# Peptides against a protein of PDB entry 8YR4, part 18

Target 1, 309 residues: chain A of PDB entry 8YR4
Amino acid sequence: PRGSPALQLVVLICLGLMGLERALNVLVPIFYRNIVNLLTEKAPWNSLAWTVTSYVFLKFLQGGGTGSTGFVSNLRTFLWIRVQQFTSRRVELLIFSHLHELSLRWHLGRRTGEVLRIADRGTSSVTGLLSYLVFNVIPTLADIIIGIIYFSMFFNAWFGLIVFLCMSLYLTLTIVVTEWRTKFRRAMNTQENATRARAVDSLLNFETVKYYNAESYEVERYREAIIKYQGLEWKSSASLVLLNQTQNLVIGLGLLAGSLLCAYFVTEQKLQVGDYVLFGTYIIQLYMPLNWFGTYYRMIQTNFIDMEN

## One batch from the design tools (peptide; made by RFdiffusion4, then SolubleMPNN)

Design b1_p9_5_s4 (from b1_p9_5, 7 letters changed)
Fold by OpenDDE base, seed 2:
Structure b1_p9_5_s4 (fold): chain B 309 residues (1-309), chain A 9 residues (1-9)
Amino acid sequence: as target 1 above (309 residues)
Amino acid sequence: SISELRKLL
């Protein structure tokens, strides 16, 4: 944000907090490993209590339970509100200024409500795209890279390879299946709009429908449009289940391969029991943000298309 | 324009 050093400082603090979230994503599983190892070794209560307290504190900072946001993420989100408002206002003023530079002929040919709807969509698309890229996509990719490096350095190159193959296959299949699903969703949305338009046209022409006693015909035509919509809705919903199941299968296979390899190395005394727990918890932790990746990818594509218009 | 978006960051 040019012109306000205070907002530039807030952006730098938010970037620092994002870096801290990446560090917490590595530290939380490590401390959980250490608890499991200390429990296995029957360590003294004082060492165990300190490690558990430290883990719980780090977990409070991280969050990442089902539906719980961490303190660091909440603080980042809170600080970002002012930056988001500044960005939104700047985009809105740029769009509004550009609308005033357009020819009188362009304004006379359009309804004011359509112009405002274009401006609001443009502002929302730009600000939404930036928020999803900066706060969801980039951090998730960073966590994957950090995970690959961590497992390659501290376990074995085979664990880094399993995580790399699993996450690469997951991302690739998520993109490919999401692009395939977009066809069904577009067809569904087109049929929904056509069904709504037919209902509106029938209701606007109510007097004509009554004059011809055509109520039964219009109801049957609406039923046929609903059945056609439901056939497309089923394809859209079934394709979502297929995406989720494909994602679950890829993560399940990666978890199986890595867990078997980890269990084998624990039996050979090359790894500790805590390292088995670390691998499983870290893979599940990487999966949590990735579950939404297909939704973010679609929103990014939609926002790009809305910005080109 | 994408060029103006770069001036917003």
Scores: peptide ipSAE 0.006, ipTM 0.425, DockQ to the pose 0.014
Fold by OpenDDE base, seed 1:
Structure b1_p9_5_s4 (fold): chain B 309 residues (1-309), chain A 9 residues (1-9)
Amino acid sequence: as target 1 above (309 residues)
Amino acid sequence: SISELRKLL
C-alpha cells in the first residue's frame, strides 16, 4: 500500500504472523512426537507435564490447521481488516474512475443497476482473489515445501520422496479434474440462464398465452428445460463427488506408503515410536487445507474471467 | 490488469 506507512507496517506484521504459522505447523507435530517418546520411555511426570502443556499452548496458537480457528490466524485476520478496506476502497475508486472515462454510448446501452453490479463484481473478484492467493494458496504450497524439506533432512530421503509424489499427484489431479468439472458447470449455468429466460418470457407474454389457451404447452416446455438443467446439475454434482473421492484415495495411498515405511524403520530401531506419530499427524495436517484447494483454484479462474470483463 | 494489481500492492 503506497502512501500509508502504518498500513505497510501492518502488512509486514501479517507476513511475520504467516511465517510464525508455518513454524507452528512444524513445531506442533514435533512436540506431539516428543510426548509419545516420553510416554514410551516412562519419563518423569514433570518432564511429560511440561511437554504436554507446551504442546497444548502451541495448538492454541496454531488452531485446527484450516487457517480460520488459531489465535495467530485470528490476530492476522483482525490486523488485515484495515488493509483489506484500503485495498477494496482503492479498487472501487479505480473502477469508478474508469466507468466515468467510458464512452457515453457504453452508458446509454446499459442500465445503471447493471453498471453498479459490474463494479461490485469487479471489486469483490480482485479483493477475493488477492485474499485467496495470499492467505490460502501460497501458505498451503509453502507448508508442502517445508514438509518435503523437513522429511528429507530429518527422516530418510524416501519420506521426502513419498510426500513429494503424493502432493504432486494430488495437486495435478485436483487441477485436471477441476478443469474438467468447469466445463460441466459452465454448461449447467448456461442452461439455468436459458431456463430462467424462457420462464420470464412466458410470464411477460401471459395475456397472449391465456388468449390462445397455451398454458399447458408453456408448462410442458418449461418442464423439458428443467429436465435438461437437472441432467447437467447431476453431472456437475457427480463430478464433485468424483473429485473428493480421488483426493481421498491419493492421500490414503500416501499415508499408507509412508506409515508402512515409518513402522518398518521403527522396528529396525532407526526411528522412534513418536516419529511414526509425527509423520501421520503432519500428513493429516497438510491434507486439511488441500481439501479446499479445488475450490480456491476454481474461484481464482472465475475471478480472472470476471476481471477481464 | 496484472500490472495494475502490482500497483495496488
Scores: peptide ipSAE 0.007, ipTM 0.435, DockQ to the pose 0.015
Fold by OpenDDE base, seed 4:
Structure b1_p9_5_s4 (fold): chain B 309 residues (1-309), chain A 9 residues (1-9)
Amino acid sequence: as target 1 above (309 residues)
Amino acid sequence: SISELRKLL
């Protein structure tokens, strides 16, 4: 944000908090590992109590992982409200000034309420897109990279490879299936708008419909439009279930392969029981934001489409 | 359309 040093400082603080969230995503599983190892070794109560207290404090700061409502995430979201409002207002004023620069011919061909709805959609789309990129996409990619590095350095390189292959396959399938799904969603939204427009037109012409006793005919046309919409809605919803199931299968296979390998290394005394728990916990923490990644990617695509429309 | 608005933004 050019022109307000206070908002620039808030952005820097938010970036610092995002860095802290990445550190917490690594530290929380490590402390949980240490608790499991200390419990296995029957360590003295003082060491265990400090490690548990530290873990719970870090877990309070983190929350449930990426995309959870932890203290740091809530503080970041709170601070970002002012930046979002400034960005929204700036985009809205830019759209509004641009609308005044448009030709009279453009305005005469448009209803003012449609133009305002277009402006509001544009503003919401830009602000939403920025928020999804900064707070969901970039952090998730960072957590994956940090995970690959961490497992490659502190575990065997095989764990880093499993995470890399699993996450690469997950992201690739998410993109490909989401792009395929976007066609069904566009068709659904177009048919929804057409169905709504028909209902509005029929109701605006109520006197004419009443004069011709055509109520049954208009209801039947509306029913046909709803059935056509529901056929497209079903394709959109079924394609989402297919995406989610494909994602779940990829994560399940990655978790299976990595968990079996970790269990094997624990049986060979190369890793501790806590390291098994660490791996499973970290993969689940990576999965949580990734489950939303298809939704975020879709929202990003929708916001781009809604900005293109 | 928003596409005309975007071509103009």
Scores: peptide ipSAE 0.000, ipTM 0.350, DockQ to the pose 0.013; fails the geometry check
Fold by OpenDDE base, seed 5:
Structure b1_p9_5_s4 (fold): chain B 309 residues (1-309), chain A 9 residues (1-9)
Amino acid sequence: as target 1 above (309 residues)
Amino acid sequence: SISELRKLL
């Protein structure tokens, strides 16, 4: 944000908090590993109690992933409210200024309510796109890279390769299946708009419908339009279940391969029992934000299309 | 444009 040093400082603090979230995503599984190892070794209560207390504190800072926001994520979100308001206001003023620079012929050809809806969609699309890129997409990609580096350095190169192949396949299938789903969603939205237009036209022509006693005919046409819509909605919803199941299969295969390899190395005394628990916990933590990645990708594509209109 | 987005940050 150019012109406000206070908001620039808040952006820097938010970036620092994002870096802290990435560090917590690595530290929390490490402390959980250490608890499992200390319990296995029957370590003294004082060491165990300190490690458990430290783990719970770190887990409070991290949170439970995408569904439960941790303290650091909540603090970041709170500080970002002022930056988002500044950005939104600046985008709204730029769109409004640009609308006033457009020719009188452009304004006379459009209803004022349509122009306002375009401005509101433009503002929400730009601010939404930025928020999804900065707070969801970039952090998730960073956590994957950090995970690959961590497993390659502290376990074996084979673990880093399994995570790399699993996440690369997951991302590729997520993009491909999301693009395929976008066709069904576009068809559904087109049929929804057509069904809504028929309902509006029937209600605007209510006097004519009543004059011809055509109420039963208009209800039947509306029923047929709803059935056609529900057939497209079913395809959209079924394609989402297929995406989620495909994602679950890829992560399940990655967990199977990595957990078998980890169990083998624990049996050979090259790794500890806690390292098996760390691997499973870390992969599940990577999976939680990735489950929503297809939704974020779709929202990004929708927001780009809404910015081009 | 992506260039205007850079002016917003």
Scores: peptide ipSAE 0.007, ipTM 0.465, DockQ to the pose 0.015; fails the geometry check

Design b1_p9_6_s1 (from b1_p9_6, 4 letters changed)
Fold by OpenDDE base, seed 2:
Structure b1_p9_6_s1 (fold): chain B 309 residues (1-309), chain A 9 residues (1-9)
Amino acid sequence: as target 1 above (309 residues)
Amino acid sequence: PLVGTESDD
């Protein structure tokens, strides 16, 4: 971003965080291997517990198998919001100024295509919901139940309890934080529509704007509307990063508690090294689809409201 | 997953 040294610094920090994500992608498997080796060697509990805790901390920084929900990725996403907003605003103002350079004949021809796009949003939303419910929400809930049963039967009731508490807390916090963030999303969408309507109104009044040489005034008014939108967009996007980070914390705590307990039972020869590998892999596998649960809940909640209107 | 941008598409 030319013109803001602060945003240039943020870009450099984001690039540094991307480098850190790559380092974590290498370190996490190494630490995981080290745990397996220490378990195989029957290493002392203190060394094992420290290595497990370090692994879980690194995994918290990395996030799930995709890295997209880790602390480092969330921090990068959070910092990137202002860079994105600067870029979007610059592109929008360039497009808007260019539209004001176009002929009146080009503006008059656009009325019919925009109405169709509003109608398509309502129908796609309902069909998408049913698909998300059937193909993502129900399977994810089934996988959680299967996981609780599996760990309760094959490991110990304590593992089933940890998974139950972790997933219940995850789902509850996902719902609560999603309901909270929905207010910011609605405010953002309302302001987006208002900003778009102002741009359309300015462009429909193109002849009047040209007659009064008011192009600079309309561009400034549009910039103010974009700044107001971007203030709400930032709240929406920041609330999402908070959701993802809250989810990452809950899974991190569940992974920590369960991994320590599993490692303890392996040291007591009640479980095998393979069982530790299984537990960690299974919890991470359960976490990946659960990251979308907040999206599905929001979609469900938005489309229920859009059907009530 | 970027739970984020539901583009309201």
Scores: peptide ipSAE 0.023, ipTM 0.695, DockQ to the pose 0.136
Fold by OpenDDE base, seed 5:
Structure b1_p9_6_s1 (fold): chain B 309 residues (1-309), chain A 9 residues (1-9)
Amino acid sequence: as target 1 above (309 residues)
Amino acid sequence: PLVGTESDD
């Protein structure tokens, strides 16, 4: 943000907190590993209690992933409110200034309520897109890369390869299935708008409908439109279940392959029991934000289309 | 089942 050094400092703090979240995503599994190893070795209570307390504190800072906000994520979100408000206001003022530069003929051809709705959609689309890119997409990709590097350096290179292949396949299938699903969603939304328009037109003409005793006919037409909508809604919902199941299958296969390999290396005394738990915990942590990746991709596509119109 | 609830915001 140009012009406010205070908001620039807040942005830098938020970026620092995002870096801390990435560090916590690595540290939490490591501390959990250490607890499992200490329990296996029957270590003294003082060492165990300190490691458990440290783990719980780090877990409080991290949170439970997508849906459970940790302290660091909450603090980042809180600090970002002022930056978002500044950005929104700046975009709104730019759109408003641009609307005033448009020809009188453009304004006379549109209702003021439509112009405001276009401005509000434009502002929301820009601010939403930036938020999803910076806070969801980029961090998720960073966590994947950090995971690949971590497993390649501290485990055998085979673990890094499994994570790479699993995540690459997951992302590719998520994009492809989301693009396929977007067609069903667009068809559903188009039919919803058409059904709503018919209901509004029937209600606006209620006197004419009453005069002709056509209420039963209008109700049957509305029922047919609802049945047609529900047929499209079912395709949209079924395609979402297919996406989620495909994602679950890919992660399940990656988890299976990596867990079997880890168990084998533990039997060969090359890895500890805690390393098995670390691998499973880390893969689950990567999976949590990835469930939303299809949603982020769809929102990004919608926001780009809404900016071109 | 981690149903990614697509929150339509």
Scores: peptide ipSAE 0.026, ipTM 0.705, DockQ to the pose 0.441
Fold by OpenDDE base, seed 4:
Structure b1_p9_6_s1 (fold): chain B 309 residues (1-309), chain A 9 residues (1-9)
Amino acid sequence: as target 1 above (309 residues)
Amino acid sequence: PLVGTESDD
């Protein structure tokens, strides 16, 4: 934001907090590993207590990913409110100025309420897009890359390969199935709007409907529109379940392959019991934000289309 | 939580 050095500093602090969150995503599993190893070795209570206290503190800072917000994520979100409001207002003013530059013919062809709704959707789409890209998509991709590097360096190249293949397959299937679902969702939303419009038209023509005793006909026509909507809603919802199940299966297979390999290396005394726990914990940590990746991708795609219109 | 439930806000 060129006009406010204070907001620029807040953006830099938020980027620093995002970097800290990435570091915590590596450190928390490492400290959990160390606890398991210290317990296995029957280490002195003082060493164990210090490591556990440090782990709990780091876990408080990290949180539980998308399921539970950590202190760092909450602080980032809090600081970002002012940046988002500044960006929203800037976009809203740009849209409003652009609307005033549009031809009188464009304005005469549209109701003022429709124009405002387009402006509000445009503002929301831009601000949403930026937030999802910067705070959800980019960090998730960064955590995957960091994970691949970490496992390749500290475990074995085979673990890095399993994570790479699992996450690449997960992302690819998420994109492909989400694009396929977008067709059903658009059809659903179009039919919802058409069903709502019919209800509004029937209610606005209430006197005419009453005069002709056509209430039963309007109700039946509305019922047919609802049934058609529900048929599209079912396809949207069923396709979401299919996405979630496909994602769960891919992560399950990756977790299985990596856990079996880790268990084997523990039996060969090449890895410790804590390293088995580290792998499982880290994969679950990667999975939590990835669950929402299909939603973020869909929102990005929708918001991008809403910006082109 | 259903992953990807649109909050229709």
Scores: peptide ipSAE 0.024, ipTM 0.679, DockQ to the pose 0.236; fails the geometry check
Fold by OpenDDE base, seed 1:
Structure b1_p9_6_s1 (fold): chain B 309 residues (1-309), chain A 9 residues (1-9)
Amino acid sequence: as target 1 above (309 residues)
Amino acid sequence: PLVGTESDD
């Protein structure tokens, strides 16, 4: 971003964090292999526990796989909000200023294209929701229940309890934080619509703006509306990063508790090394679809409100 | 869209 040294520093930090994500993608598998080797060699509990704790910490930084937001990815996304907003505002003001330089003949022809875009959003939303419910939400809940039953029957009952508590806490916090963020999203959408309506009204009154040489005044009013919108957008986007980080923390605690307990039972020869690999793989597999659960919950709420209207 | 980021579609 030209003109702000602070935003240039934020871009450099974000590039550094992307480099750290690449290092974590190599380190996490290495530490996981080292745990499997230490379990196979029947290494002392203290060495094993430190290696497991270090692995879970690195996994917390990386995240749980494809689309899982680790701490580093969340920090990068949080810092990037201001860079995106600066770039968006600059592009919007350049487009708006250029539209006020264009001839009246160009503005009269474009009114028809906006109405068509509202109709296509309604039909795609309902079909998408039903597909997400049937193919993602229900299977994810089934996999959690199957996991609790499996770990309770074939492992010690403590493993089933850890999975139950971890997933129940994850779902509860996802709902509570999603409800809390809904107010920020509604305020953002209301201000977005008001900002768009002001831009449309200014462009519809182009002749009057041109007659009074008020183009600079209309651009400044639009800039103020964008700044107000971006204040609400930041709250929405920052609340999403907080949701993703809360989810990552809950899974990290569940993975820590279960992995330490599994490693202990392997040292006591009650479980095999394969059972440790199974537990870690299964928890990571459950985590991948659960990242979308906040999105599905919000989509359900939005479509119920849109069906009552 | 990134997993867990609600795509504002």
Scores: peptide ipSAE 0.027, ipTM 0.722, DockQ to the pose 0.257

Design b1_p9_6_s2 (from b1_p9_6, 3 letters changed)
Fold by OpenDDE base, seed 1:
Structure b1_p9_6_s2 (fold): chain B 309 residues (1-309), chain A 9 residues (1-9)
Amino acid sequence: as target 1 above (309 residues)
Amino acid sequence: PLVGLESDD
């Protein structure tokens, strides 16, 4: 934000908190590993109690990982409210200024309430898009990269490769299936609007319908439109289930391959029992934000379309 | 899961 040093400082603090979330995503699994190793070694209660207390405190700060309601994420969201309001107001004023520069002919063709709705949608789309990119998409990609680096350096290059292949396949399939689903969703929304328009038109012409005793005919036409809508709705909903199941299968295969390899290295005494638990915990942490990635991708596409209109 | 947010649009 140019012109407010206070808001610039808040942005820097929010970026620092985002860095802290990335550090917590690595530290929480490490502390969980250490608990498992201390339990395995039958360590004294004092050392165990301190490590458990430290883990629970770090887990309170982290929450469930990226997109969870952890203390650090909530603090970042709270501090960001003023930055979002500044950005929203700046975009709104730019749109409003541009609307006043448009020709009288453009305004005469549109209702004032429609112009305001376009301005509000444009402001909401830009601010929403920026929020999803900065706070969800970029952090999720960063956590994946950090995970690949961590497993490649501290375990074996094979673990880094498994995480890389699993996450790359997950992201690619999420994009491809979401783009495929977008066709069904657009067809559904178009048929919904057409069904609603027919119902409104029939109700606006109720006097004519009553004069001709055509109520049964209008009801049957509306029923046919509903059946056609439900056929498209089913395709949309079934395609969502297919996306979620495909995502679950890819993560399940990655977790299986990596867990078997980790178990093998524990049997060979190259890794500890805690390292097996670390791998499983870390993969589950990466999976949680990825469940929303298809939603973010769709919202990004919708917000781009709404910004061009 | 994607299911929850897609129903609110």
Scores: peptide ipSAE 0.022, ipTM 0.701, DockQ to the pose 0.226
Fold by OpenDDE base, seed 3:
Structure b1_p9_6_s2 (fold): chain B 309 residues (1-309), chain A 9 residues (1-9)
Amino acid sequence: as target 1 above (309 residues)
Amino acid sequence: PLVGLESDD
């Protein structure tokens, strides 16, 4: 970003964090392999517990790969919000200024296309939501229940309890933080619509704006509206990062508790090395679709509120 | 990641 040394530093930090994510993607499999070897060799509990704790900490930093947001990815996303907003605002102002440079004939011909696009968004949202409920939400809840039953029957009641507490806390915090976040999203959407309405009004009155040489004034009013929007967008995006980090923390604690308990039972020869692999893999598989649960819950709530009005 | 689906709304 030209003109802000602070934003340039943020870009460099984000590039450094992207490098750290690549290092974590190599380290996490290495530590996982080391755990499997230590379990196979029947290594002393202290070495095993240290390696498991280090693995879970690295996994917390990494996240679950492409489907999961780790701490480093969340921190990168959080820092990148200001860079994205700077770029968005610059593009929006360039488009808006360019629209005011276009001929009157261009403005008169384009009125009909916007109304159709609003209608298409509403219908696509409802059909998409039903698809997400049926194909993602219900299966994910079923997989959690199946997982609790499986771990309770084949491992020990303690594993079923850890999965139950982890997933219940995850879902509860996802709902509570999503409801809190919905206030920021509604405020953002209201300000976005107001900003679009100002741009449309200015462009519909193009002849009047040209007659008064008011293009610079309309661009400044549009910039102020964008800055106000970006203040609300930042709250929305920052609250999303907080949600993802809260989710990552809960899964990290569940993975830590369950992985330590599993490693202990393997050391006591009550479980096999394969059971440790199974537990960790299954928790990660449950986590990947759950990362979208806040989006699905928000979409469900929006549709219920829109049906009551 | 919630960011991807929330950008299409």
Scores: peptide ipSAE 0.022, ipTM 0.704, DockQ to the pose 0.148
Fold by OpenDDE base, seed 2:
Structure b1_p9_6_s2 (fold): chain B 309 residues (1-309), chain A 9 residues (1-9)
Amino acid sequence: as target 1 above (309 residues)
Amino acid sequence: PLVGLESDD
């Protein structure tokens, strides 16, 4: 971003965080291997517990693969919001200024296409909802139940309890934080529609704006509307990062508790090294679809609201 | 994940 040294610094920090994500992608498997080796060697509990704790901390920073948000990724996403907003605002103002350079005949022809796009949003919403419920929500809940049963039957009942508490807390916090976020999203969407309506009104009045040479005034008024929108967009996006980070914390705590307990039982020869590998892999697999659960819940809520309108 | 879908709505 030319003209803001603060945003240039944020870009450099984001690039540094992307480098850190790449380092974590190498370190996490190495630490995981080290745990497997220490378990195989029957290393003392203190050394094992430190290595497990370090692994879980690194995994918390990394996140759980494609579609999971780690702390570093969340921090990068959070910092990037202002860079995205600067870029968006610059593009929107360039498009808007270019539209004011276009002929009146081009503006008069556009009325019919915008109404169609609003109608397509409502129908796509309902059909999307049913697909997300059937193909994502129900399978994810089934996988959680299967996981609780599996760990309760093949592991100690304590593992089933940890998974149950972790997933129940995850789902509860996902719902509560998503409901809390919905107000920011609604406010953002309302302001987006108002900003768009102002741009359309200014462009429909193009002849009047050009007659009074008021192009600079309309551009400034549009900039103010964009700044107001971006203030609400920031709250929406920042609340999303908070949701993802809260989810990451809950899974991190569940992974820590379960991994320490598993390592303890392997040390007591009640479980095998393979069982530790299985537990960690299975919890990570359960976590991947759960990151979308907040999206599905939001889509459910949005689509219910859009059906009431 | 959520960031992509919020911009397409």
Scores: peptide ipSAE 0.021, ipTM 0.686, DockQ to the pose 0.112
Fold by OpenDDE base, seed 4:
Structure b1_p9_6_s2 (fold): chain B 309 residues (1-309), chain A 9 residues (1-9)
Amino acid sequence: as target 1 above (309 residues)
Amino acid sequence: PLVGLESDD
């Protein structure tokens, strides 16, 4: 944002808050571990109460992941509204200027309402893409890397390897299955638009349809279009279930392998009971934003295609 | 978990 030093400061504050959120994602599991260890050791109430209070405060700042927004994430989102509005307006003005530079032949071939709808889609696509990349994709990848480093340094290289393999397999399968699903979704959206267009054309020609008593024929054509749409919708929805189940299996296997390894090291007195709880908590924290990764990837792909058009 | 429903807005 070259023209507003105030918006540049807000962007820097938002980046600082994103860094704080990454630190909280490490600290919250650590404090939870410490509570479990202090409970196991029957530590004095004053130490336990301080650690619990600190944990709850950190958890309030962090939130519960995708299902519960923390104070830091809410503050970031609030501050970002002005940056998003500035970016949106700037993109909208650029698109509008570009539309005015387009040939008269391009404008004569399109209805003004279609041109505006393309401009609005283009603006929404750019702003959405930037928001998903900066606030969802990049932070999730950062949390995975931080997790691998943390487990490799403070536990054992084997834990870092399990997290690495699990997350790499998860991301790879998410991408591959999402790209495969994108074909079904595009076909669905194309058939939806075609079904809607047929309904509009039939309604605009209502007098002609009445004159020929063709109402039953138009209804049957509309039914056939709906059945064709539902066949594509089913493929889209079934492919989503397959994605979600594949993701769940990969995380389940990673959680199983790591939890068994933690339990083994606890039995050998190399790790404490709290370290077992930390591993499970941390994997669940990594999994929460990853559940949306397929959606973010799809939105990014859609938004890139909408920007190329 | 359902990957967020497309709000068709």
Scores: peptide ipSAE 0.021, ipTM 0.667, DockQ to the pose 0.231

